# Designs tried in a protein design run: peptides against a protein of PDB entry 5NXQ. Part 95

Target 1, 114 residues: chain A of PDB entry 5NXQ
Amino acid sequence: EIQIPVSMAAEEEYLRSKVLSELLTDTLENDGEMYGNENEVLAALNGAYDKALLRLFASACSDQNVEKALSLAHELKQDRALTAAVKISERAELPSLVKKINNIREARYEQQLK

## One batch from the design tools (peptide; made by RFdiffusion4, then SolubleMPNN)

Design b2_p22_7_s3 (from b2_p22_7, 11 letters changed)
Fold by OpenDDE base, seed 1:
Structure b2_p22_7_s3 (fold): chain B 114 residues (1-114), chain A 22 residues (1-22)
Amino acid sequence: as target 1 above (114 residues)
Amino acid sequence: SEKEKREKLLKEMEEIIDEELA
């Protein structure tokens, strides 16, 4: 078995999950076909997607690369993933990043209210 | 070492991920 760096492995998983999630989403939006498990599959894929993305996020935080970390945070889909990002940022002692991610969360909440 | 500290930090972050996205 070939040993792959954590960041590279996370990137591969992220890309795989992202592509599949987008394909399924587009299919539902364009064709409207329901097979009975689309929502469940999408939820599972979103979880895997966010997990992979958060691993990249964690790596960026460990490197004190706030700009890269923030860009990754914007790609997160689930609110619970943003919560994880906040906690990771706190552990990395990046208070500015914490504030920025909380702003993302608040913006999404406001959007949901409309 | 610094390498060990980084690895430990990343491990802790992984635990956060697992906790929130279990």
Scores: peptide ipSAE 0.649, ipTM 0.942, DockQ to the pose 0.806
Fold by OpenDDE base, seed 5:
Structure b2_p22_7_s3 (fold): chain B 114 residues (1-114), chain A 22 residues (1-22)
Amino acid sequence: as target 1 above (114 residues)
Amino acid sequence: SEKEKREKLLKEMEEIIDEELA
């Protein structure tokens, strides 16, 4: 049987989640209609999005592709996802990536304080 | 094998993902 590579599966999920997240965001911004569960839906979509992205990130780390991993990390939305990325980087023994992702996390934290 | 090691590593990383984004 033909098996789909893990990276392709992850990419598909990422793209799906990204599209749905963007679609919902656009809908809310353009239509301005609130149905009461938007926050939950967005959170769920963001979670799925970040999970999918992290799988790609993990794959990049396993390949020791720091630049690709870093690029993916920048696309993560949630702080907890960045935390996961740090842990993954540590497991992959990529200290330079750990530092860079921590910088991303710190930068976002500082932005929230402003 | 290296392939098996990589797969194991990815599995561990998946566990990290699930833990943080549960």
Scores: peptide ipSAE 0.650, ipTM 0.942, DockQ to the pose 0.831
Fold by OpenDDE base, seed 3:
Structure b2_p22_7_s3 (fold): chain B 114 residues (1-114), chain A 22 residues (1-22)
Amino acid sequence: as target 1 above (114 residues)
Amino acid sequence: SEKEKREKLLKEMEEIIDEELA
């Protein structure tokens, strides 16, 4: 059995999840027909998407690539995923990244208030 | 080894991911 590198596998999963999430979002926005399970499907896809993205984020942190990590963090959808990113950043001992991700979280909270 | 340390670090990060997105 052929096994691909972990990083490539993570990238593949990320891209797959991203595409599916976008397709679902477009369908719900334009057609809105998911036979009553729209929220469950969306949640599952978002979860898979963020998990895949966080694995890439973790890899970037392990490489001490703050800029790449930050770029990935901006792509996260769920607040709980941002929380995970903060914890990962703390484990990687990247306080500057922690601050920047917290800023992302705060900004999103402010947007929700508007 | 450095490889082993990195592997352990990534494993810990995976556990964080699983915990938050369970």
Scores: peptide ipSAE 0.651, ipTM 0.942, DockQ to the pose 0.837
Fold by OpenDDE base, seed 4:
Structure b2_p22_7_s3 (fold): chain B 114 residues (1-114), chain A 22 residues (1-22)
Amino acid sequence: as target 1 above (114 residues)
Amino acid sequence: SEKEKREKLLKEMEEIIDEELA
């Protein structure tokens, strides 16, 4: 089996999960087709998407690329993924990034209340 | 080495990911 670098693998999985998630969403919104497990599939895809994204995030943190890491964090969908990003940032000893990610989380909470 | 430190760090971060998104 051909082995590829971790970063490339993460990017591939991210793109795959992103595309599939978007396709499923579009199908539900535009075609109204029901397969019986769309919500479960979407949740699974979102999980895979965020996992892949977090791996990219971790890589950015290891490179001390705060700007890239922050950009990636904005693309995270689930709150639990943001929590993971905070923990990763803490491990990477990037307190400024921790604060910025927490701001993202707070902003999303506020939007949900509106 | 720096390479080893990076790899160790990434491994720890992967564990965080797996823990939060299990």
Scores: peptide ipSAE 0.651, ipTM 0.942, DockQ to the pose 0.823

Design b2_p22_7_s4 (from b2_p22_7, 11 letters changed)
Fold by OpenDDE base, seed 3:
Structure b2_p22_7_s4 (fold): chain B 114 residues (1-114), chain A 22 residues (1-22)
Amino acid sequence: as target 1 above (114 residues)
Amino acid sequence: SMAEERERLLAESEEIIDEELA
């Protein structure tokens, strides 16, 4: 069995999850429901999506590519994924990135309050 | 080495991902 590089595998999973998430979203917007468990399916897809993104994020951090890492963080959907990104940034010893990701989280909190 | 540091970060990141998105 051929071992796929982590980055390549993450990219594949990200693209798959992104496409499925978009298709599901479009279907729900058009039809209103899907299989009676659309929320559960969306949650599962979002989880897979964010996991894939975080692996790409970690790779960017390992390359010391802060700008790429930050751009990926903006694409994260779940707050718990942002928490993971902060922790990863801390392990990577990138305090500026930590601050910027926390700013993303704070901005989302503020939006939810309005 | 740089390679070892990269691998350690990736491994720790995987643990963080599993922890937060379990």
Scores: peptide ipSAE 0.703, ipTM 0.958, DockQ to the pose 0.828
Fold by OpenDDE base, seed 4:
Structure b2_p22_7_s4 (fold): chain B 114 residues (1-114), chain A 22 residues (1-22)
Amino acid sequence: as target 1 above (114 residues)
Amino acid sequence: SMAEERERLLAESEEIIDEELA
């Protein structure tokens, strides 16, 4: 079996999950018809998507590439994923990134209240 | 080494990911 580098695998999974999530969302919006487990499928896809992103995020942190890490964090969908990003940033000893990610989380909370 | 530190971070990150997105 061919071994794929972790970074490449993460990117592939990210792209795949992103595309599938978008397609599923579009289908639901346009047709409103899907299998009875459409919500579970969407949740699973979002989970995989965020996991993949977080692996890329961790890689960026390891490179001390705060800008890239932050951009990736903005692409995270779930709040729990942002929490993971914060924890990763803490382990990477990037306090500025921690603050910025927390700002993202706070902004999303405020938007949900509107 | 820097390489070891990177690998450690990645390993810890994987644990965090698994914990938060279980």
Scores: peptide ipSAE 0.703, ipTM 0.958, DockQ to the pose 0.834
Fold by OpenDDE base, seed 5:
Structure b2_p22_7_s4 (fold): chain B 114 residues (1-114), chain A 22 residues (1-22)
Amino acid sequence: as target 1 above (114 residues)
Amino acid sequence: SMAEERERLLAESEEIIDEELA
């Protein structure tokens, strides 16, 4: 039995989730429909995607790699995922990162209002 | 130690992830 390092496992999950999310998104955008549960499937895939990213994010924070953490935060899709990133940053005692992630959230809110 | 702090953060992060993305 071989155990894969945590960071490597997280990257694998991220890539898998990203690919599936993109494929589903493309299908919905191009065809407008798929199955009766396409929205549910999309939500599940987005959830898996963000979870994988957040694990990478946490790893970056644990390494005190603020720049990498911030880059990963920009890739998060859901607002609730950004909330998670803020909480993780607080636990990591990285207040500057907290502020930057909150700025990301604010920017997305403004975009939604347009 | 730094190693212990890293592990604590990762564990807490997993709980946060599960909480927000349940």
Scores: peptide ipSAE 0.706, ipTM 0.958, DockQ to the pose 0.808
Fold by OpenDDE base, seed 1:
Structure b2_p22_7_s4 (fold): chain B 114 residues (1-114), chain A 22 residues (1-22)
Amino acid sequence: as target 1 above (114 residues)
Amino acid sequence: SMAEERERLLAESEEIIDEELA
């Protein structure tokens, strides 16, 4: 069995999930058709999207590429994904990255209050 | 080694991802 490098596999899944999520969102916004399962599908896609991003994030952390890791963190959609990113950063012993990701999370909380 | 540390981080990250996004 051929084993694909983690980074390559993550990139493929990220791109696939991102495209599908965006297409579904755009379709719903433009066509306005709901069949009762679109929200569930969208949630699943968002989950897959964030998982893929987090794998890329972990890879960046392993390379000690803080700037790349931070950029990826900004692309995360779910708060729980940001939590995962914080935990990964802690494991990678990157406290500056932890702080910056927490700032992202706090900023999103403030936006929810508005 | 650095290689071992990298692999360990990736493995731990996978566990974290599964935990938070289960």
Scores: peptide ipSAE 0.701, ipTM 0.958, DockQ to the pose 0.821

Design b2_p22_8_s1 (from b2_p22_8, 12 letters changed)
Fold by OpenDDE base, seed 2:
Structure b2_p22_8_s1 (fold): chain B 114 residues (1-114), chain A 22 residues (1-22)
Amino acid sequence: as target 1 above (114 residues)
Amino acid sequence: SEAQRRQEFLEESEAIIEETFA
């Protein structure tokens, strides 16, 4: 059996999850109706999306590609995912990245309060 | 080796990810 490299698998999952998440979000916003399980499906997709991103994020950290890692962090949707990114950055011993991701979190907190 | 350290880091990261979304 042909095995897909981890990085390729993560990228594929990211793209798939991103597309599906966007489609469902658009459907909910534009049509306002689905089948009653919209939120659960969307949450699951968002989770998968962020998980895939975090795997790419970890890969970037392992390469010490801070700029790529930061760019990926900006694409994360859930606060818990940003928290995970901080933890991963700490393990990677990238304090500058930790600070920048925490800034992202703080900015989002402020936006949510408005 | 450096490769081993990188792999261990990725595994630890995966554990963090799984814990986050458990």
Scores: peptide ipSAE 0.718, ipTM 0.959, DockQ to the pose 0.835
Fold by OpenDDE base, seed 3:
Structure b2_p22_8_s1 (fold): chain B 114 residues (1-114), chain A 22 residues (1-22)
Amino acid sequence: as target 1 above (114 residues)
Amino acid sequence: SEAQRRQEFLEESEAIIEETFA
């Protein structure tokens, strides 16, 4: 059995999850025929998507590539994923990134209140 | 080594990720 590099595997999983999430979203927006499990399926796909992104995020942090890490953080969908990104940033000792990600979280909270 | 530190960081990050979505 051949072993795929972690970064490549993460990227592949991210792309796959992203595509599936988008397809599901499009289906739902066009009156898809899913039978009562739309939200569960979407949640699962979003979870896989964010997990893959966070692995890429961690890789960027390990490279001390704050700009790339921040760009990836903006692509995260779930608040819990942003929280994970903050934790990872703290472990990476990147306080500027922590601040920026918290700003993203706060901005999303404000948008939800509007 | 630097490589070992990076690997440990990635493993710790993976643990955070798995815990987040458990």
Scores: peptide ipSAE 0.721, ipTM 0.959, DockQ to the pose 0.781
Fold by OpenDDE base, seed 1:
Order: C-alpha cells, then structure tokens, then sequence
Structure b2_p22_8_s1 (fold): chain B 114 residues (1-114), chain A 22 residues (1-22)
C-alpha cells in the first residue's frame, strides 16, 4: 500500500469536501428542494472541509509559513475551526498569526450581528 | 531532531482538530 504524506492527504480531502459542499449548495439554490436533512449534510461536509484545511494549516505553521497559514485560515468556514487555528498557532509560537486570526473572528462576529 | 519536533507538533495539532470536531 502506498503511503501518502499527511499534507497531501489533507489536500485531497479538502478538495473533495469543497466540491461536494458546493455542488449540494448549488442544487439547493437552483432547485429549491428541501429533503429534511440538507442542513445536517451541509454541516457534516463543512466539518470535513474545515478539518482538512486545519491539517494544511498545521503543516504551514510547522514550516513557519505565516502567510500560507493565514491564507488557509481565511478559507475556514466555522468559528470553532478558527478557534482551533488559534490554538495551533499558539502551540507554534506564532503570536502575530494568533492576532490576525482573532481579527478574522471578530470581523465575522460583526457580520453576524448585522 | 528538528524533524521529530515537527512531527510532534503535527500530532499535537491533530489532537486539537479531533477535539474540536468530536
């Protein structure tokens, strides 16, 4: 069995989850159909999506690539995922990245209030 | 040793991720 590096595996899962999430969203928007569990399915897909991104994020942090890490953080959908990114950044001893991710969270909070 | 430290970091990060989505 061929072993795939963690980063490559994460990239594959990210792309797969992203495509599936977008397809489902587009279907709901275009057809207007509700199946009763569409929100649950979307949540599950978003979870898988963010998990994959966070693994890529951790890899970027391990390389001390703050710019790449920040770019990935912007792609995160869920607040809990951003919280995880902050924790990972703290462990990586990247205080500047911590601050920038917290700024993303604050901006999203403000948007939710509107 | 540096490679080992990076691996340990990735493992710790994975634990954080799993805890977040448990």
Amino acid sequence: as target 1 above (114 residues)
Amino acid sequence: SEAQRRQEFLEESEAIIEETFA
Scores: peptide ipSAE 0.721, ipTM 0.959, DockQ to the pose 0.828
Fold by OpenDDE base, seed 4:
Structure b2_p22_8_s1 (fold): chain B 114 residues (1-114), chain A 22 residues (1-22)
Amino acid sequence: as target 1 above (114 residues)
Amino acid sequence: SEAQRRQEFLEESEAIIEETFA
């Protein structure tokens, strides 16, 4: 059986989830028609998307690539995913990254209030 | 070893991820 490296698998899942999420979004915006469970499907896709990103994020942290990790964190959509990123950063003993991710969360909170 | 520590970190991270989306 052909084995796929973890990093490659994560990247593939991310790309697949991203593409599907974008396609679904475009369909809703441009066509206004879906299969009847649009919100549920979108939520599932967003979950898969963030989940895949977090695996890439963890990989970046393991490589001590803070810049890459931060870039990936900015791409996360859900607050729960950012929380997970903070936890992972703490385990990686990257306090500067923790602070930066918390700043992302705070910025999003403020934007929601407007 | 460094490789072992890295693998353990990734496994711990996976656990965090799974818990987040459970």
Scores: peptide ipSAE 0.721, ipTM 0.959, DockQ to the pose 0.783

Design b2_p22_8_s2 (from b2_p22_8, 13 letters changed)
Fold by OpenDDE base, seed 3:
Structure b2_p22_8_s2 (fold): chain B 114 residues (1-114), chain A 22 residues (1-22)
Amino acid sequence: as target 1 above (114 residues)
Amino acid sequence: DEEAKRKKLLEESEKIIDETFA
């Protein structure tokens, strides 16, 4: 069996997770809540989604494509994922990207305070 | 070597991701 490139595998998982997350969200909004486990399911899907995005993010960083990396960072949902993106950016020695991602995090913190 | 650097980054990133969502 041939190994699928990391970027391709991440893209596939990202798209799958995104679609499933959207479908679940639509179901909850339009057809009612699931029995007692909707929050756990959403958390799992969001986790898979952000994990896939972070792999794409790492790939973009490896290509020194700051614009693409930043665009991907904006798509991250969880704060812990943004923290991971900062760590990855540091490893990639992209200080400008570190600053921009921290700005995203700070902006989200301010929004939560409203 | 740039290829070695890219490979190392991807490996380190995978560890960061695994630790983040453990």
Scores: peptide ipSAE 0.717, ipTM 0.963, DockQ to the pose 0.783
Fold by OpenDDE base, seed 4:
Structure b2_p22_8_s2 (fold): chain B 114 residues (1-114), chain A 22 residues (1-22)
Amino acid sequence: as target 1 above (114 residues)
Amino acid sequence: DEEAKRKKLLEESEKIIDETFA
């Protein structure tokens, strides 16, 4: 059996989820032809996308690569994923990253109010 | 050591991720 490194597997899953999410979005915007469960599929893809990103995020944290971790956090779509990123940052003992991610979260809250 | 810390973080992170998307 072929063994795939964890980091490589995470990257592959991220890319796959990202591509599928983008394709679905493009289809909705440009064609509009779907199977009737567009929202459900999109939600599932977004979940997989963020899940994969968080694994990359954790890897970056483990490498003490705060800048990479922060960059990845900006790519997260769901608030629950940002919350997870905060938790991971806390476990990694990276308080500066915790603050920065919380700032991202607050900024998104403010945008939703506008 | 650092390797042990890295491994532990990854394991804990996986649990956090699983809980988040359960």
Scores: peptide ipSAE 0.719, ipTM 0.963, DockQ to the pose 0.774
Fold by OpenDDE base, seed 1:
Structure b2_p22_8_s2 (fold): chain B 114 residues (1-114), chain A 22 residues (1-22)
Amino acid sequence: as target 1 above (114 residues)
Amino acid sequence: DEEAKRKKLLEESEKIIDETFA
């Protein structure tokens, strides 16, 4: 059996989850409710998406690639995922990245209030 | 030393991710 590096596996899962999430979202926008559990399905897909993305984020942090890590953080959808990214950044001893991710969180909070 | 640090970070990150989506 061929072993795939963690980063490559994460990319595969990210792309898969992203495509499925987008397809479902488009379907809901065009056709409306289908099965009565669309929100739950979307939440599950978003979870898988963010989980895969966080693994890529961790990889970038391990390489001390702050720019790549920040770019990935912007793609995160859920607040809990951003919180996880902050924790990972702290473990990676990247205080500048911590600050930038917290700024993303604050900006999203302000948007939710509007 | 650097490889060890990278490995440790990845392990800790996996724990954080698992806790986040438990």
Scores: peptide ipSAE 0.716, ipTM 0.963, DockQ to the pose 0.782
Fold by OpenDDE base, seed 5:
Structure b2_p22_8_s2 (fold): chain B 114 residues (1-114), chain A 22 residues (1-22)
Amino acid sequence: as target 1 above (114 residues)
Amino acid sequence: DEEAKRKKLLEESEKIIDETFA
Protein backbone atom coordinates (compact mmCIF):
# COMPACT_ATOMS: atom_id res chain seq x y z
CA GLU B 1 0.00 0.00 0.00
CA ILE B 2 1.48 3.27 -1.15
CA GLN B 3 0.71 6.33 0.92
CA ILE B 4 1.26 9.82 -0.40
CA PRO B 5 2.74 12.35 2.01
CA VAL B 6 0.27 14.88 3.36
CA SER B 7 1.96 17.79 1.65
CA MET B 8 1.96 16.09 -1.71
CA ALA B 9 -1.63 15.03 -1.36
CA ALA B 10 -2.60 18.55 -0.44
CA GLU B 11 -0.79 19.95 -3.43
CA GLU B 12 -2.52 17.51 -5.73
CA GLU B 13 -5.91 18.41 -4.35
CA TYR B 14 -5.12 22.09 -4.59
CA LEU B 15 -4.17 21.81 -8.21
CA ARG B 16 -7.24 19.76 -9.00
CA SER B 17 -9.54 22.17 -7.23
CA LYS B 18 -7.90 25.18 -8.80
CA VAL B 19 -8.20 23.81 -12.30
CA LEU B 20 -11.79 22.79 -11.79
CA SER B 21 -12.66 26.16 -10.32
CA GLU B 22 -11.10 27.93 -13.25
CA LEU B 23 -12.90 25.69 -15.69
CA LEU B 24 -16.23 26.38 -14.06
CA THR B 25 -15.56 30.09 -14.03
CA ASP B 26 -14.72 30.08 -17.70
CA THR B 27 -17.84 28.11 -18.48
CA LEU B 28 -20.06 30.49 -16.58
CA GLU B 29 -18.49 33.53 -18.16
CA ASN B 30 -18.41 32.25 -21.70
CA ASP B 31 -21.39 29.94 -21.99
CA GLY B 32 -23.71 30.74 -19.13
CA GLU B 33 -25.45 27.45 -19.64
CA MET B 34 -25.73 26.34 -16.05
CA TYR B 35 -29.04 24.93 -14.90
CA GLY B 36 -29.49 26.74 -11.63
CA ASN B 37 -26.88 24.90 -9.60
CA GLU B 38 -23.90 27.03 -10.53
CA ASN B 39 -23.76 28.73 -7.16
CA GLU B 40 -23.85 25.45 -5.33
CA VAL B 41 -21.15 23.98 -7.50
CA LEU B 42 -19.02 27.07 -7.15
CA ALA B 43 -19.39 27.02 -3.39
CA ALA B 44 -18.36 23.41 -3.25
CA LEU B 45 -15.35 24.06 -5.41
CA ASN B 46 -14.34 27.04 -3.37
CA GLY B 47 -14.59 24.95 -0.27
CA ALA B 48 -12.41 22.24 -1.68
CA TYR B 49 -9.97 24.82 -2.94
CA ASP B 50 -9.59 26.54 0.40
CA LYS B 51 -9.46 23.25 2.22
CA ALA B 52 -6.56 22.13 0.10
CA LEU B 53 -4.81 25.45 0.55
CA LEU B 54 -5.17 25.23 4.29
CA ARG B 55 -3.42 21.90 4.32
CA LEU B 56 -0.57 23.46 2.41
CA PHE B 57 -0.70 26.33 4.82
CA ALA B 58 -0.44 24.01 7.79
CA SER B 59 2.50 22.29 6.19
CA ALA B 60 4.24 25.60 5.68
CA CYS B 61 3.60 26.52 9.29
CA SER B 62 5.01 23.21 10.43
CA ASP B 63 8.17 24.09 8.55
CA GLN B 64 8.18 27.50 10.19
CA ASN B 65 8.05 28.97 6.71
CA VAL B 66 6.12 32.10 7.52
CA GLU B 67 6.63 33.68 4.13
CA LYS B 68 5.20 30.69 2.32
CA ALA B 69 2.36 30.44 4.79
CA LEU B 70 1.46 34.08 4.30
CA SER B 71 1.57 33.72 0.55
CA LEU B 72 -0.83 30.82 0.76
CA ALA B 73 -3.12 32.73 3.07
CA HIS B 74 -3.49 35.45 0.46
CA GLU B 75 -4.80 32.84 -1.94
CA LEU B 76 -7.62 31.82 0.38
CA LYS B 77 -11.03 32.92 -0.86
CA GLN B 78 -13.42 32.47 2.04
CA ASP B 79 -13.35 34.31 5.32
CA ARG B 80 -13.91 31.11 7.21
CA ALA B 81 -10.74 29.79 5.65
CA LEU B 82 -8.81 32.80 6.85
CA THR B 83 -10.19 32.21 10.30
CA ALA B 84 -8.95 28.66 10.11
CA ALA B 85 -5.56 29.93 9.04
CA VAL B 86 -5.45 32.15 12.09
CA LYS B 87 -6.25 29.22 14.32
CA ILE B 88 -3.57 27.14 12.71
CA SER B 89 -1.08 29.96 13.10
CA GLU B 90 -1.92 30.19 16.76
CA ARG B 91 -1.31 26.49 17.19
CA ALA B 92 1.98 26.93 15.39
CA GLU B 93 2.90 29.71 17.80
CA LEU B 94 3.41 32.20 15.01
CA PRO B 95 1.92 35.42 16.36
CA SER B 96 3.37 37.55 13.58
CA LEU B 97 1.56 35.42 11.06
CA VAL B 98 -1.64 35.72 13.06
CA LYS B 99 -1.41 39.49 12.84
CA LYS B 100 -0.73 39.46 9.15
CA ILE B 101 -3.64 37.17 8.39
CA ASN B 102 -5.94 39.29 10.47
CA ASN B 103 -4.81 42.24 8.41
CA ILE B 104 -5.86 40.35 5.31
CA ARG B 105 -9.28 39.78 6.82
CA GLU B 106 -9.66 43.41 7.76
CA ALA B 107 -8.67 44.52 4.31
CA ARG B 108 -11.29 42.27 2.78
CA TYR B 109 -13.91 43.59 5.15
CA GLU B 110 -13.12 47.08 3.96
CA GLN B 111 -13.46 46.00 0.37
CA GLN B 112 -16.86 44.54 1.09
CA LEU B 113 -17.98 47.85 2.49
CA LYS B 114 -17.11 49.64 -0.72
CA ASP A 1 11.23 17.50 19.97
CA GLU A 2 10.66 19.38 16.74
CA GLU A 3 9.33 16.38 14.89
CA ALA A 4 6.75 15.78 17.56
CA LYS A 5 5.72 19.41 17.41
CA ARG A 6 5.30 19.29 13.66
CA LYS A 7 3.23 16.15 13.89
CA LYS A 8 1.02 17.62 16.56
CA LEU A 9 0.49 20.78 14.56
CA LEU A 10 -0.53 18.87 11.48
CA GLU A 11 -2.98 16.80 13.46
CA GLU A 12 -4.50 19.83 15.11
CA SER A 13 -4.63 21.63 11.80
CA GLU A 14 -6.52 18.80 10.19
CA LYS A 15 -9.04 18.98 12.97
CA ILE A 16 -9.42 22.72 12.50
CA ILE A 17 -9.89 22.26 8.78
CA ASP A 18 -12.49 19.55 9.25
CA GLU A 19 -14.40 21.67 11.72
CA THR A 20 -14.26 24.66 9.41
CA PHE A 21 -15.78 22.83 6.48
CA ALA A 22 -18.12 20.50 8.36
Scores: peptide ipSAE 0.717, ipTM 0.963, DockQ to the pose 0.773

Design b2_p22_8_s3 (from b2_p22_8, 10 letters changed)
Fold by OpenDDE base, seed 4:
Structure b2_p22_8_s3 (fold): chain B 114 residues (1-114), chain A 22 residues (1-22)
Amino acid sequence: as target 1 above (114 residues)
Amino acid sequence: SRAEEEKRFLEESEEIIEETFA
């Protein structure tokens, strides 16, 4: 069995999930033909996407690359994923990153209220 | 060691991720 390093596996999964998520989104937005439970498939893809991003995020935190970590956090789609990013940042002892990610969450909440 | 700390951090991060999407 071939063992792939965690970072490489995360990159591969991110790319795969990103492409599939984008394709599905485009299909739904353009009234494409979907055969099955579109919402469930989308949710699964979004989950996989955010999971992959969070693994990359953790790696960036480990490298003390705050700029990269923040950039990745902006790409997260789900609020629960942002919450996870905050937890990871706290473990990494990066309080500035924690604050910035919380700002992202607050901004998204405010936009939903408008 | 730094390597051990990094390993532990990544493992704990993975646990957070798994719990988030369980």
Scores: peptide ipSAE 0.715, ipTM 0.956, DockQ to the pose 0.831
Fold by OpenDDE base, seed 2:
Structure b2_p22_8_s3 (fold): chain B 114 residues (1-114), chain A 22 residues (1-22)
Amino acid sequence: as target 1 above (114 residues)
Amino acid sequence: SRAEEEKRFLEESEEIIEETFA
């Protein structure tokens, strides 16, 4: 059995989940022609997407590539995923990244209130 | 070693991820 590197596996899953999540979202927004479980499916896809991103995020942190890590954090969809990114950044001892990710979270909160 | 620390970090990160989406 061929072992796939963790980073490569994460990249593949990210791309797959991203495409599926976007397709489902577009269908709901434009067509509304989905089954009764569309919300559950969307949540599952978003979860898989963010999980894949977080693995890439962790890899970037490990490489001390703060710019790449921050870029990936901006792509995260769920607040819980951003929280996870903060925790990972703390473990990586990257306080500047922690602050920047928290700023992303705060900005999204403010946007949701409008 | 540095390699071991990196591996440990990635493992701990995976735990955080798993806990987040449990």
Scores: peptide ipSAE 0.712, ipTM 0.956, DockQ to the pose 0.834
Fold by OpenDDE base, seed 3:
Formats: sequence, structure tokens, C-alpha cells
Structure b2_p22_8_s3 (fold): chain B 114 residues (1-114), chain A 22 residues (1-22)
Amino acid sequence: as target 1 above (114 residues)
Amino acid sequence: SRAEEEKRFLEESEEIIEETFA
């Protein structure tokens, strides 16, 4: 079995999950129902997407690349994923990043209230 | 070592991730 470096594997999984999530979303928006399990499939894909993205996020934090980490955080879809990003940032001792991610969360909450 | 610290950090991060999506 071919072993792929962790970083490459994470990137591959991220891209795969992203593409599939986007395709599914597009299908649901434009074509309607998909075999009656659309929500379950979407949830699974979104989970996989954020999960892969968080691994990239952790790598960026490890590199002390705050800008890259922040950019990745903006791509996260689920609030629970943002919470995870905050935890990871705290462990990385990046308080500025923590603040910025919390700002993202707050902004999304405000948008939901509108 | 620095490498060990980075490894531990990534492992802890993975635990956070797994816990989040469990």
C-alpha cells in the first residue's frame, strides 16, 4: 500500500470533501431531491470537509502561520468546527488568532439573527 | 525536542478534531 505524507493526505481529503460538498449542494439547489437521504449525506460531507480543514488549520498553527490559519478558519462551515479551531489556537498559544476566530463566530451568529 | 513538541501538538489537535465530530 502506498503511503502518502500526512500533509498531502490532508490536502487531498480536504479537496475531495470540498468538491463533493459543493456538488451535492449544487444538486440540491438546482435539481431537488437526491434519493431521500440528502440531509444525511450533506451532513457527512460537511463533517468530513471541516475535519480535513481543521487538520490543515492545525498544521498552519504549528507553523505559526497565523494568516494561513485564519484563512482556513474562514472556510470552516460548522460552528463546532470554529470552536475546535479556537481550542487548537489556544493550545498553539496564539491569542490573536483566538480573538479573530471568535470574531468570525460572532459575525455568523449576528447574520443568523438578521 | 521541537519535532517532538510539534508531533504532540498535532496529536492533541487530532484528538480535539475527533472529539468534535464524534
Scores: peptide ipSAE 0.712, ipTM 0.956, DockQ to the pose 0.829
Fold by OpenDDE base, seed 5:
Structure b2_p22_8_s3 (fold): chain B 114 residues (1-114), chain A 22 residues (1-22)
Amino acid sequence: as target 1 above (114 residues)
Amino acid sequence: SRAEEEKRFLEESEEIIEETFA
C-alpha cells in the first residue's frame, strides 16, 4: 500500500482547505446568495485549514524551526487555533515563540477594537 | 531517544489540535 507521509498529507490538506476556504469566502462576499449552510461550511473549511496548518506548525516546532513556526502561526485564521499554537509551543519549550504568538493574538484583538 | 521524543511531541500536539476543534 502506498502511504503518504504525514507532513505531505498535512500540506495537501492545508492547501486544499485554503483554496476552498478562500473560494467560498469570496463567493459569499461577492455573490451574497445564502442557501442556509454557507456559514457552517465556511466554519468547517476554516477549521480544516487551521487544523492542517497546526500540524505543520507542530512539525516546525519539533524541528526547532521557530521562524517557520512563526510564519505558519501568522497564517492561522481562528483565535482558538492560535491558542492551540501557544499550547504546542509551550510543549515544545519555545518561550520566545509563545510570546510572539501571543503578540499576534493581541494584535488581532486590537484590530477588532478598531 | 530523540525519535521517541519527537513522536510523543507530535502525538501530544495532535491531541491539542483535536481538543481545540472538538
Scores: peptide ipSAE 0.713, ipTM 0.956, DockQ to the pose 0.831

